# Ledger of designs, part 136: peptides against a protein of PDB entry 3J47

Target 1, 121 residues: chain A of PDB entry 3J47
Amino acid sequence: IRLTNQLKSLKGLQSKLKDVVEYLDKVINKELPINHTILGKLQDVFNLLPNLGTPDDDEIDVENHDRINISNNLQKALTVKTNDELMVIYISNLVRSIIAFDDLIENKIQNKKIQEQRVKD
Target 2, 26 residues: chain B of PDB entry 3J47
Amino acid sequence: NAQYHLLVKQGDGLLTKLQKYGAAVR

## One batch from the design tools (peptide; made by RFdiffusion4, then SolubleMPNN)

Design b2_p29_7_s1 (from b2_p29_7, 19 letters changed)
Fold by OpenDDE base, seed 1:
Structure b2_p29_7_s1 (fold): chain B 121 residues (1-121), chain C 26 residues (1-26), chain A 29 residues (1-29)
Amino acid sequence: as target 1 above (121 residues)
Amino acid sequence: as target 2 above (26 residues)
Amino acid sequence: TDVKLRDEMIEEVLRQIEEVTKLQKELQA
């Protein structure tokens, strides 16, 4: 039962990670805006991940210590990998916001120049 | 983690400036 | 390698922030 749940969670995480990567590619290609709800839910899953691999203090034999260490290392590696992906997404959004702002500034400068010309005529 | 939070905080500061400017352009 | 690439991306974002901040000041003058 525990292994099946871990495998299901891992498959769900892998599918979601694939969806995030595909979303990132569409975002990089300017095809779609970032869904903040997906990112927030992903962050919540990762904040809960450290707790998904801690067996509470009930007697599970010394032989599981190596399996727990492997699970914790994999979980830590997955958390780091996802934090890096979320950081890339955040930077990509920031860059797009800057570009959109630069275009807005340029449009306002052009409108001001047109208005100054109309007052001189 | 700490460097990531610092970067996020700096980016949020920029987004806030961007929002203030967008409000002043309207 | 990945840390250096992230640092370079941060520096580029900071540069763009500074440029946008300059343009904003020029537009307010």
Scores: peptide ipSAE 0.352, ipTM 0.865, DockQ to the pose 0.088; fails the geometry check
Fold by OpenDDE base, seed 5:
Structure b2_p29_7_s1 (fold): chain B 121 residues (1-121), chain C 26 residues (1-26), chain A 29 residues (1-29)
Amino acid sequence: as target 1 above (121 residues)
Amino acid sequence: as target 2 above (26 residues)
Amino acid sequence: TDVKLRDEMIEEVLRQIEEVTKLQKELQA
């Protein structure tokens, strides 16, 4: 039962990770804005990941320790991969915010120049 | 990990400067 | 004075965009 649930959670995580990569590609291509709900769901998956590696049951034989270590290493690798994806999203948002701010500054400069010309006429 | 944290810190520094400029233009 | 200050702000923002763009390229490599 636990292994089947871990495998199902891993498949669900893999599917979500694929959806996030696809979403990231659309965001990088400026086709879509960042969906905060997707980011929140990714964070929730990551917060659940540490709990998927700790079976609280003291009775699982030494032979399962290697499978748990492989699962923990895969989980850590998936965690690193999604952290990298979240970082790309964050940087992309930062760049968009900087560009939008540049446009705002330029618009304010132009508006002030127009007002100064109207006061001189 | 360390490169990630460096990139995030640099980004946060840029955002903070951007906010200061926005307040000065207001 | 206000125009010069604004021009300096634009130059600083352009520098910031360039720095962020470099960091994105380094992350993709």
Scores: peptide ipSAE 0.345, ipTM 0.860, DockQ to the pose 0.030
Fold by OpenDDE base, seed 4:
Structure b2_p29_7_s1 (fold): chain B 121 residues (1-121), chain C 26 residues (1-26), chain A 29 residues (1-29)
Amino acid sequence: as target 1 above (121 residues)
Amino acid sequence: as target 2 above (26 residues)
Amino acid sequence: TDVKLRDEMIEEVLRQIEEVTKLQKELQA
């Protein structure tokens, strides 16, 4: 039962990561705004990932050690991948904020030029 | 990890400069 | 003065975007 639930959670995480990547590609292409709810859910999944690998220290005989190590390595690899995806989202948000600010500056420069021209006329 | 944190820190520094300038331009 | 300060800040922003883009490429390599 626990292994089946872990596999189901892992498949759910993989599907969600795929959806985040697809969303991120649309965001990079300026097709969609960033969904803060998707980002928050990805952060929550990331914060839960370290907890998904705590073996209850009290009942696992020596024969399951190899399966636990494989699970921990896969979880660590997924954690790194999730960090990289979160980073790309963060950078994309940053770049978008910078572009929006640049446009605001340019609009202010243009407005100032228009005012200076009106004072000369 | 270290390069990631450096990149994030540089981005945060940029956002802070943008915010200060946006406040000075208002 | 305000226009010059804006132009200098735009240049600094562009420089920082380039640095961030470089760091992103270095992390992906």
Scores: peptide ipSAE 0.340, ipTM 0.863, DockQ to the pose 0.030; fails the geometry check
Fold by OpenDDE base, seed 3:
Structure b2_p29_7_s1 (fold): chain B 121 residues (1-121), chain C 26 residues (1-26), chain A 29 residues (1-29)
Amino acid sequence: as target 1 above (121 residues)
Amino acid sequence: as target 2 above (26 residues)
Amino acid sequence: TDVKLRDEMIEEVLRQIEEVTKLQKELQA
């Protein structure tokens, strides 16, 4: 039962990672806004992943230890990969926020020029 | 990892500059 | 003076956005 649940969680994580990559590509291409709900759920999965590797105190047969270490290394590699994806999302949002702020500044400058022109007329 | 943290730090630096500019324009 | 400082700041921000965007593309490759 535990191994089947870990495999199901890993497959779910892999599918979600693929969905996040596809979503990131759409965000970079300006096709879609960031889905904060997907991001939050991904973060929750990552916060839970270290807990999936905590052995509850049932007798560790030495042969299971190597498979657990391989699983933990793969989970760590997946965690790093998804942290990288989350950061691409974060930076993309940052860039978008900066562009929106630049546009706001330009609009304020234009409005000030219009007011200065109205005072001269 | 290190390149990624550097990229984030650069982005945060940009945001900070933008915030300072927004405060100067107010 | 204030307008020139504003324009210089916008140009610096745009340059740094471009650099960040390049680094993102390199990380995805």
Scores: peptide ipSAE 0.337, ipTM 0.861, DockQ to the pose 0.030

Design b2_p29_7_s2 (from b2_p29_7, 20 letters changed)
Fold by OpenDDE base, seed 3:
Formats: C-alpha cells, structure tokens, sequence
Structure b2_p29_7_s2 (fold): chain B 121 residues (1-121), chain C 26 residues (1-26), chain A 29 residues (1-29)
C-alpha cells in the first residue's frame, strides 16, 4: 500500500511537473498568467512529501529500511526538481513584474513629455 | 540550484534598479 | 542616463527569460 501510494504520488508529481513546465512556457510566451492554483497544488505536494517519507513508528523490519532509504532519496530528488520548477516560476513572475514596471515608467515619461509640450503650445 | 539562485539574485538586482529608475522618473 | 539604465534593465530581463526557458526545456526532457 505505501509503495503504491508513493508510486502514485511520484507519477502525480511527474505529471504536475510536466504541467508546470508547459504552463511556464505559456507564461514566457505571454499566453497565460501565472496560475496560483497550480503553484498551490505544487506546494501542497511538497508539504505532503515529507509526510510520505516519515514512517509511522510501527514494525522496524530491516528489509523495509533499504526501501525507505531509496524512497527518501527519490523524494529528495523530486523535491529538488520541484524546487527548481518553483524557482523558474518565481523568476518568470519577477521578469514579468520588471517588464510591467518598465512599461509603466515609459508611460509616465511619455505623459510628462505630452504635458511639457502642452505647456509650450 | 546554484544557477537558479544566481538568476534569482540577478532578478532581484534588476528589480532594485528598476525601482530606483521609477523613483528618478517621479 | 535614464534611457541607458532602462536599456540595461531590459537586456537583463531578456537574459533572465532565456535562462527560464532553458530550465523549462531541461525539466521537460
């Protein structure tokens, strides 16, 4: 049951990562705004990943320890991958904010020039 | 990780410069 | 001076977008 849940979570995470990448591409292409829901779901997956790696205190059979260590390493690798994706989203948002601010500054400069021209006329 | 952190840092630096520019245009 | 600063910022933004795109492509592979 736990392994099946981990595999399902891993597949779900992989699918979500793919969706995030696709979303980021659309974001870069200015086709879509950032979907906060996707980001929230990704964060939820991250918050759940540590819980999937915490064995409940029950039966220490040595054979489960190697599987747990492999699972923890996979979870860690997935966590790193998801962190990288979150970082890409963050940078994309930052870049968009900078572009929007640049446009705002340009608009203000243009408005000032128009006002100065009106005073001269 | 390191490349990403560098990129984030560069972005923050750019944002700071943009804020200064915005203040100068006001 | 203001225009020069703006142009530098735009260039930096473009570089960041390119880096983001590269990372997304690497993640999709």
Amino acid sequence: as target 1 above (121 residues)
Amino acid sequence: as target 2 above (26 residues)
Amino acid sequence: EEKKLRDEMIENVLRQIELVQKLMEELRA
Scores: peptide ipSAE 0.355, ipTM 0.851, DockQ to the pose 0.030; fails the geometry check
Fold by OpenDDE base, seed 1:
Structure b2_p29_7_s2 (fold): chain B 121 residues (1-121), chain C 26 residues (1-26), chain A 29 residues (1-29)
Amino acid sequence: as target 1 above (121 residues)
Amino acid sequence: as target 2 above (26 residues)
Amino acid sequence: EEKKLRDEMIENVLRQIELVQKLMEELRA
């Protein structure tokens, strides 16, 4: 039961990660804006990942040490993958912020030109 | 790694443009 | 090594964001 739930959660996470990657690709391609809800869900999944494979200290039978190590390694690998996705999201947000700032700078330049023209008139 | 570096380079290029505009506004 | 490279990359992006934020603040002033 617990392993099946973990596998189901992992599949769900994998599907969500795929959706996030697809969304990020669309954002990188400027096809779609960032969906903050998807980011929030990804963060929630990331925050839950450490909890999904920590067996409560009370049920750690010594015989499961190898399985625990494998689970920890899988969680670590998933954490790395999630970190990479978060990094892509962060860069995408940075790029959007830069674009928005560029537009603001252009607007300021235009306003300055308008003011200079008014002084000449 | 290569795709990430490419994305970083694109971000740096945008930052450089932003810096040039910032200097023109000052 | 891969972790160090990722950390360096994150630091670079953070520095870029801070720079952009500073420029935005200067533009609002």
Scores: peptide ipSAE 0.314, ipTM 0.846, DockQ to the pose 0.652; fails the geometry check
Fold by OpenDDE base, seed 5:
Structure b2_p29_7_s2 (fold): chain B 121 residues (1-121), chain C 26 residues (1-26), chain A 29 residues (1-29)
Amino acid sequence: as target 1 above (121 residues)
Amino acid sequence: as target 2 above (26 residues)
Amino acid sequence: EEKKLRDEMIENVLRQIELVQKLMEELRA
């Protein structure tokens, strides 16, 4: 039951990661803004991942230890990959915000110049 | 991981500065 | 004075963009 739930959660995570990657590609291509709700859900999933890797103290047969280590390594690798993707999104949003701010400053400067010219006329 | 956190921290610093400038321009 | 302040703000924004670009380059490395 727990393995099936972990596998289902992992598949769900994989699907969400795929959706995030697809979204990231669209964001990188400037086609769509970042969906904060997707990021929040992803963060929630990852915050739950450390709890999924803690073996409860029950008799986990030694033979599954290698598979658990491989699964944990894969989950860790997936977590790192997702963190990298989230970072790229964050940086992209930051850059967009800076550009938008620069445009706002320029627009305000231009508007003030136009107003000053109108007062002189 | 450490590099990632550093990059995020630097980005947050830039965002904070950007917000201050935005408030000063308004 | 206000024009000077705005020019300084623009310069600061440009510096921030450069910093973000450096961060992106560091991420790719």
Scores: peptide ipSAE 0.330, ipTM 0.843, DockQ to the pose 0.030; fails the geometry check
Fold by OpenDDE base, seed 4:
Structure b2_p29_7_s2 (fold): chain B 121 residues (1-121), chain C 26 residues (1-26), chain A 29 residues (1-29)
Amino acid sequence: as target 1 above (121 residues)
Amino acid sequence: as target 2 above (26 residues)
Amino acid sequence: EEKKLRDEMIENVLRQIELVQKLMEELRA
């Protein structure tokens, strides 16, 4: 039962990660704005990942140790991957913010130049 | 991990600078 | 004075874009 639940959770996480990657690609391509809800869900998944692999201290059965180690390694790998994805999202947001700000500055400069010209006329 | 944290930290620095400039433009 | 400030802000934005680009490149490496 626990292993099946972990596998289901992992599959769910994998699906979510795929969705995030797809979203990130759309974001990088400027097709869609960053969905904060998706980001939040990804963060939640990330925060839950460490908890999915910690066996409760009580059942250290030796036969499960190898499976636990494999699960922990996989969890660690997934954690790293998730971190990388989050970072890409974050950087993409920063870039968009910078571009938007640059456009705002340019618009302000242009507006001021227009006003200065109107005063001279 | 270290590279990741560095990139995030640098990004935060950029955002902070951006915010400062945005406030100065207002 | 205001023009000078705006120009400085633009320059800073450009520097920030460059820094972000470097970060993205480092992330891909």
Scores: peptide ipSAE 0.345, ipTM 0.854, DockQ to the pose 0.031; fails the geometry check

Design b2_p29_7_s3 (from b2_p29_7, 20 letters changed)
Fold by OpenDDE base, seed 3:
Structure b2_p29_7_s3 (fold): chain B 121 residues (1-121), chain C 26 residues (1-26), chain A 29 residues (1-29)
Amino acid sequence: as target 1 above (121 residues)
Amino acid sequence: as target 2 above (26 residues)
Amino acid sequence: TDLELRDQMILEVLRQIEEVQKLQKELEA
């Protein structure tokens, strides 16, 4: 039962990571807006992932230790990869915010120039 | 990790400059 | 002077955006 649940969780995580990558690519290509709900759910999964790798201490079967270490290394690698993906989203949002701010500044400058010209006329 | 943190730091620096500019334009 | 300073700050921001976009592409590769 535990192994089946771990495999199901890993498959779910892999599917979610794929969905996040696909979403990131669409956001980079400006095809879709950022879905904060997907991001929040991803963060929740990542906050739970370290806890999914905590062996409840109660069954010392020595043969599972290598598989647990491989699983923990894979989970760590997946966590790093997702942190990188989340950063790409964060930076993309930052860049968009900056561009929008630059446009607002330019609009304000233009409006000021128009007002100054109207006072001279 | 180091490249990641550098990129984030550069983004935050840019945001801070943008905020200062916005305050000067007000 | 104030307008020129503003334009210079915009140019610096745009340059930093381009640098960040370059670093992002390097991280994705």
Scores: peptide ipSAE 0.328, ipTM 0.855, DockQ to the pose 0.030
Fold by OpenDDE base, seed 1:
Structure b2_p29_7_s3 (fold): chain B 121 residues (1-121), chain C 26 residues (1-26), chain A 29 residues (1-29)
Amino acid sequence: as target 1 above (121 residues)
Amino acid sequence: as target 2 above (26 residues)
Amino acid sequence: TDLELRDQMILEVLRQIEEVQKLQKELEA
């Protein structure tokens, strides 16, 4: 049961990751704003990853220690990967915010130039 | 990790400069 | 002078945006 749930979760994560990457490409191309729902779902998957590796207390079979370590390493690797993707999303949003703010500043400068010209006339 | 942190730091630095510029335009 | 300073600051911001975009591409690769 656990392995099947992990595989299902991994497939779901992989699909979501693909959707996030596709979304990020659209974001980088300035085609779409960030979808907070996709980001939230990715965070939820990330927060569930530690729980997927918690052995239910009832079958601490010592022989599974290596398998648990491998699972923990995979979870850690997926955690890092997910974090890296969230970071790319964050930077993309930051860049968009900066561009929008730059445009706002330029608009303010233009408005000031227009007012200064009106005072000289 | 290190390259990513560098990218984040650069983005934050840019945001800070933009904020300073916005304050100077007021 | 103040207007020229503002224009220079805009150019510097644009340059930094381009640098951040470059780093983003390097991270995605």
Scores: peptide ipSAE 0.355, ipTM 0.860, DockQ to the pose 0.029
Fold by OpenDDE base, seed 5:
Structure b2_p29_7_s3 (fold): chain B 121 residues (1-121), chain C 26 residues (1-26), chain A 29 residues (1-29)
Amino acid sequence: as target 1 above (121 residues)
Amino acid sequence: as target 2 above (26 residues)
Amino acid sequence: TDLELRDQMILEVLRQIEEVQKLQKELEA
């Protein structure tokens, strides 16, 4: 029962990760805005992943240890990959925000120059 | 990891400078 | 002038954006 639930949770996580990667690709391509709620839920899932990989120490036979280690390594690799993708998107959004703010500043400067010129005329 | 954190720190530094500039233009 | 100082600050922001874009390309490679 626990292994089946872990496998189901991992499959559900893998499906969500695929959906996120697809969303992330659309955001990188400027096709969609970032959904902060999706990113927050992903972060929560990843913060729970280390806890899902800690078997309570007591009764797990040595033969399951290799499969658990492989699962934990795969889970860690998937976590790292997703963190890297989330970072690229965060940076891309930061750059867009900076450009938009720069344009806003330039527009404000131009508007002030136009007002000063109208007062001199 | 380290290169990632460096990139994030540089982005945060840029954002802070941009905020200071926006406050000076206001 | 205050306007010249603002223009210099804009140029510095643009330079920093370019540096961030270079770092992004290095991470993708």
Scores: peptide ipSAE 0.326, ipTM 0.853, DockQ to the pose 0.030
Fold by OpenDDE base, seed 2:
Structure b2_p29_7_s3 (fold): chain B 121 residues (1-121), chain C 26 residues (1-26), chain A 29 residues (1-29)
Amino acid sequence: as target 1 above (121 residues)
Amino acid sequence: as target 2 above (26 residues)
Amino acid sequence: TDLELRDQMILEVLRQIEEVQKLQKELEA
């Protein structure tokens, strides 16, 4: 039962990661704004992932060690993939913030030029 | 990981420069 | 002038944005 639930949770996580990647691609293409709620939920899932891969210390049947290692490796690979996705999101947000600030600076410069011209007239 | 941290560091450096510029324009 | 210095700072920021966008594309590949 626990292994099947872990596999189902992992498949759900993989599907969610795919949805996040697809969302990120749309964000990069300027088609959609970032959904902070999806990102927060994804982060929460990842913070829970280390706990999903910790077998309760009390029932380590030696025969499942290889399957646990494969599960842990897959979880680690998914964690790395999500860290990469979160980075892409962070960078995309940073770039957007910079562009918006550049536009603000340009607007301030233009307003200053207009004021200086009005004082000379 | 290392490439990731490098890219984040470059972004943070850019943000810091942008903040300095915004303070100089103010 | 102070305006010229500001324009130079904007150009440097834009250059850095382009570099970050390039690194992002390299990470997505």
Scores: peptide ipSAE 0.343, ipTM 0.859, DockQ to the pose 0.030

Design b2_p29_7_s4 (from b2_p29_7, 20 letters changed)
Fold by OpenDDE base, seed 2:
Structure b2_p29_7_s4 (fold): chain B 121 residues (1-121), chain C 26 residues (1-26), chain A 29 residues (1-29)
Amino acid sequence: as target 1 above (121 residues)
Amino acid sequence: as target 2 above (26 residues)
Amino acid sequence: EENKLRDQMIEEVLRQIELVEKLQKELEA
């Protein structure tokens, strides 16, 4: 039961990760805005992930210890992978903000030029 | 990790330049 | 001067996009 739930959670996380990558590709391609709700839920899942790896029970049979270490290493690797994905999302948003600001600046420059021409006429 | 931190620092540098440019256009 | 600064910022943004794409490829490998 616990292993099946962990495997299901891992598969769910892998699916969400794939969805995030696909979403990032759509963001890079300017097809969709970032869904902050998806990001928030992903962050919540990751904030809950460290709590899934601490069995408070000191009676871990040696055979379960190796499985727990593998699970913790996998969880750490998944956490790193998702931090990397969240980072890519953050940078993609930053790039969009920079482009939008560059367009705003260009529009301001053009508006100033139009005003200067109107004063000369 | 190191490449990530580098990329974040570069992004922050761009944001700072963008803010300076926006202040110069005002 | 302002246009030169803008062009430099755009170039730096493009370099960051390329770096992000490299990191994505490394993560998929």
Scores: peptide ipSAE 0.356, ipTM 0.863, DockQ to the pose 0.029; fails the geometry check
Fold by OpenDDE base, seed 5:
Structure b2_p29_7_s4 (fold): chain B 121 residues (1-121), chain C 26 residues (1-26), chain A 29 residues (1-29)
Amino acid sequence: as target 1 above (121 residues)
Amino acid sequence: as target 2 above (26 residues)
Amino acid sequence: EENKLRDQMIEEVLRQIELVEKLQKELEA
């Protein structure tokens, strides 16, 4: 039961990660804005992942140790990959913030020029 | 991980500066 | 002055992007 739940949770996480990657690709391509709520939930899942890999000290047969190590390595690799994806999202948000700021500056400059022209007339 | 956190921290610092500047332009 | 500050911020972000790209290349190697 626990292993099946872990596998189901991992499959669910993998599916969510795939959805996040797909969303990231759309964001990088400027097709969609970043959903901060999805990102936050993903971060929460990953922060809980180290706790999912600690088997409580009960009778885990030695034969599962290699599978657990492979699972932990895969989970670590998935965590690293997700951190890299989150970094790309973060940078993309910074770039968007700079662009929005640039537009704000330009709008303020234009408004100032319009006001100066109205005072001169 | 440490390099990632450093980069994120630097980016947050830049974002904070950007926010302060945007507030000064308003 | 405002434009100068903006340009400095853009330059800093570009520097961070370059740093990330270097880290990605190091991870792939």
Scores: peptide ipSAE 0.329, ipTM 0.857, DockQ to the pose 0.028; fails the geometry check
Fold by OpenDDE base, seed 1:
Structure b2_p29_7_s4 (fold): chain B 121 residues (1-121), chain C 26 residues (1-26), chain A 29 residues (1-29)
Amino acid sequence: as target 1 above (121 residues)
Amino acid sequence: as target 2 above (26 residues)
Amino acid sequence: EENKLRDQMIEEVLRQIELVEKLQKELEA
């Protein structure tokens, strides 16, 4: 039962990760805005990942130690991958914020030029 | 990695422009 | 090595945010 649930969770995570990557590609291409709900769900998945490989202390059969190590390594690898995706999203948001701020500054510069022209007239 | 570095480089380019505009507004 | 590169990328992004926030504060003043 636990392995099947882990595999199902992994498939769900993989599917969500694929959706996030596809969304990120659209964001990088400026085709779509960032969906904060997708980000929040990805963060939730990330926060749950450490819990997916914690053996409940009550079934430490010594034969599972190698399987636990493999599971922990896989969780670490998935954590790294999730972090990389979050970073790409974050940078994409930052770039958008910078562009919006650049436009705001340009508007302020234009307003200043208009005021300077009015003082000369 | 390469796409990430490209995106970072684009962000840096935008920041540099923003700094120039900020200096022109002062 | 990969973690170090990632940390460097995070630091650069944080520096960019701080710079943008500083520029925003200067624009509001």
Scores: peptide ipSAE 0.322, ipTM 0.853, DockQ to the pose 0.591; fails the geometry check
Fold by OpenDDE base, seed 4:
Structure b2_p29_7_s4 (fold): chain B 121 residues (1-121), chain C 26 residues (1-26), chain A 29 residues (1-29)
Amino acid sequence: as target 1 above (121 residues)
Amino acid sequence: as target 2 above (26 residues)
Amino acid sequence: EENKLRDQMIEEVLRQIELVEKLQKELEA
């Protein structure tokens, strides 16, 4: 039962990660704004990932040790992948912030030019 | 891991600079 | 001054993107 639940959770996480990647691709392509809720949920998943692979101390059945090791390795790999996805999201946010800042600078420059023209008139 | 953390740290540094500039422009 | 700071920030972001791309490539290898 526990392994099946872990596998189901892992599959759910994998599906969610896929959805996040697809979302990130849309964000990179400027098709969609970054959804902070998706990002937050991804972070939550990431923070829960270490806990999904910790067997509660009480059921270390020796026979499942190999399956647990495989699960832990897979969890670690998924953790790395999730970190990479989070990093891509973070960079995308930085790029957007820079673009927004660029627009603000341009607006300020234009406003300054308008003010200088008004002083000359 | 180390490279990832370095990248994140650099990004945070950039964000901080961006914020400082935005505050100076305001 | 503002443009210079902007340009520096853009350059730094581009460096980060490049670093991420390298990390992704290393992970895929």
Scores: peptide ipSAE 0.364, ipTM 0.869, DockQ to the pose 0.028; fails the geometry check

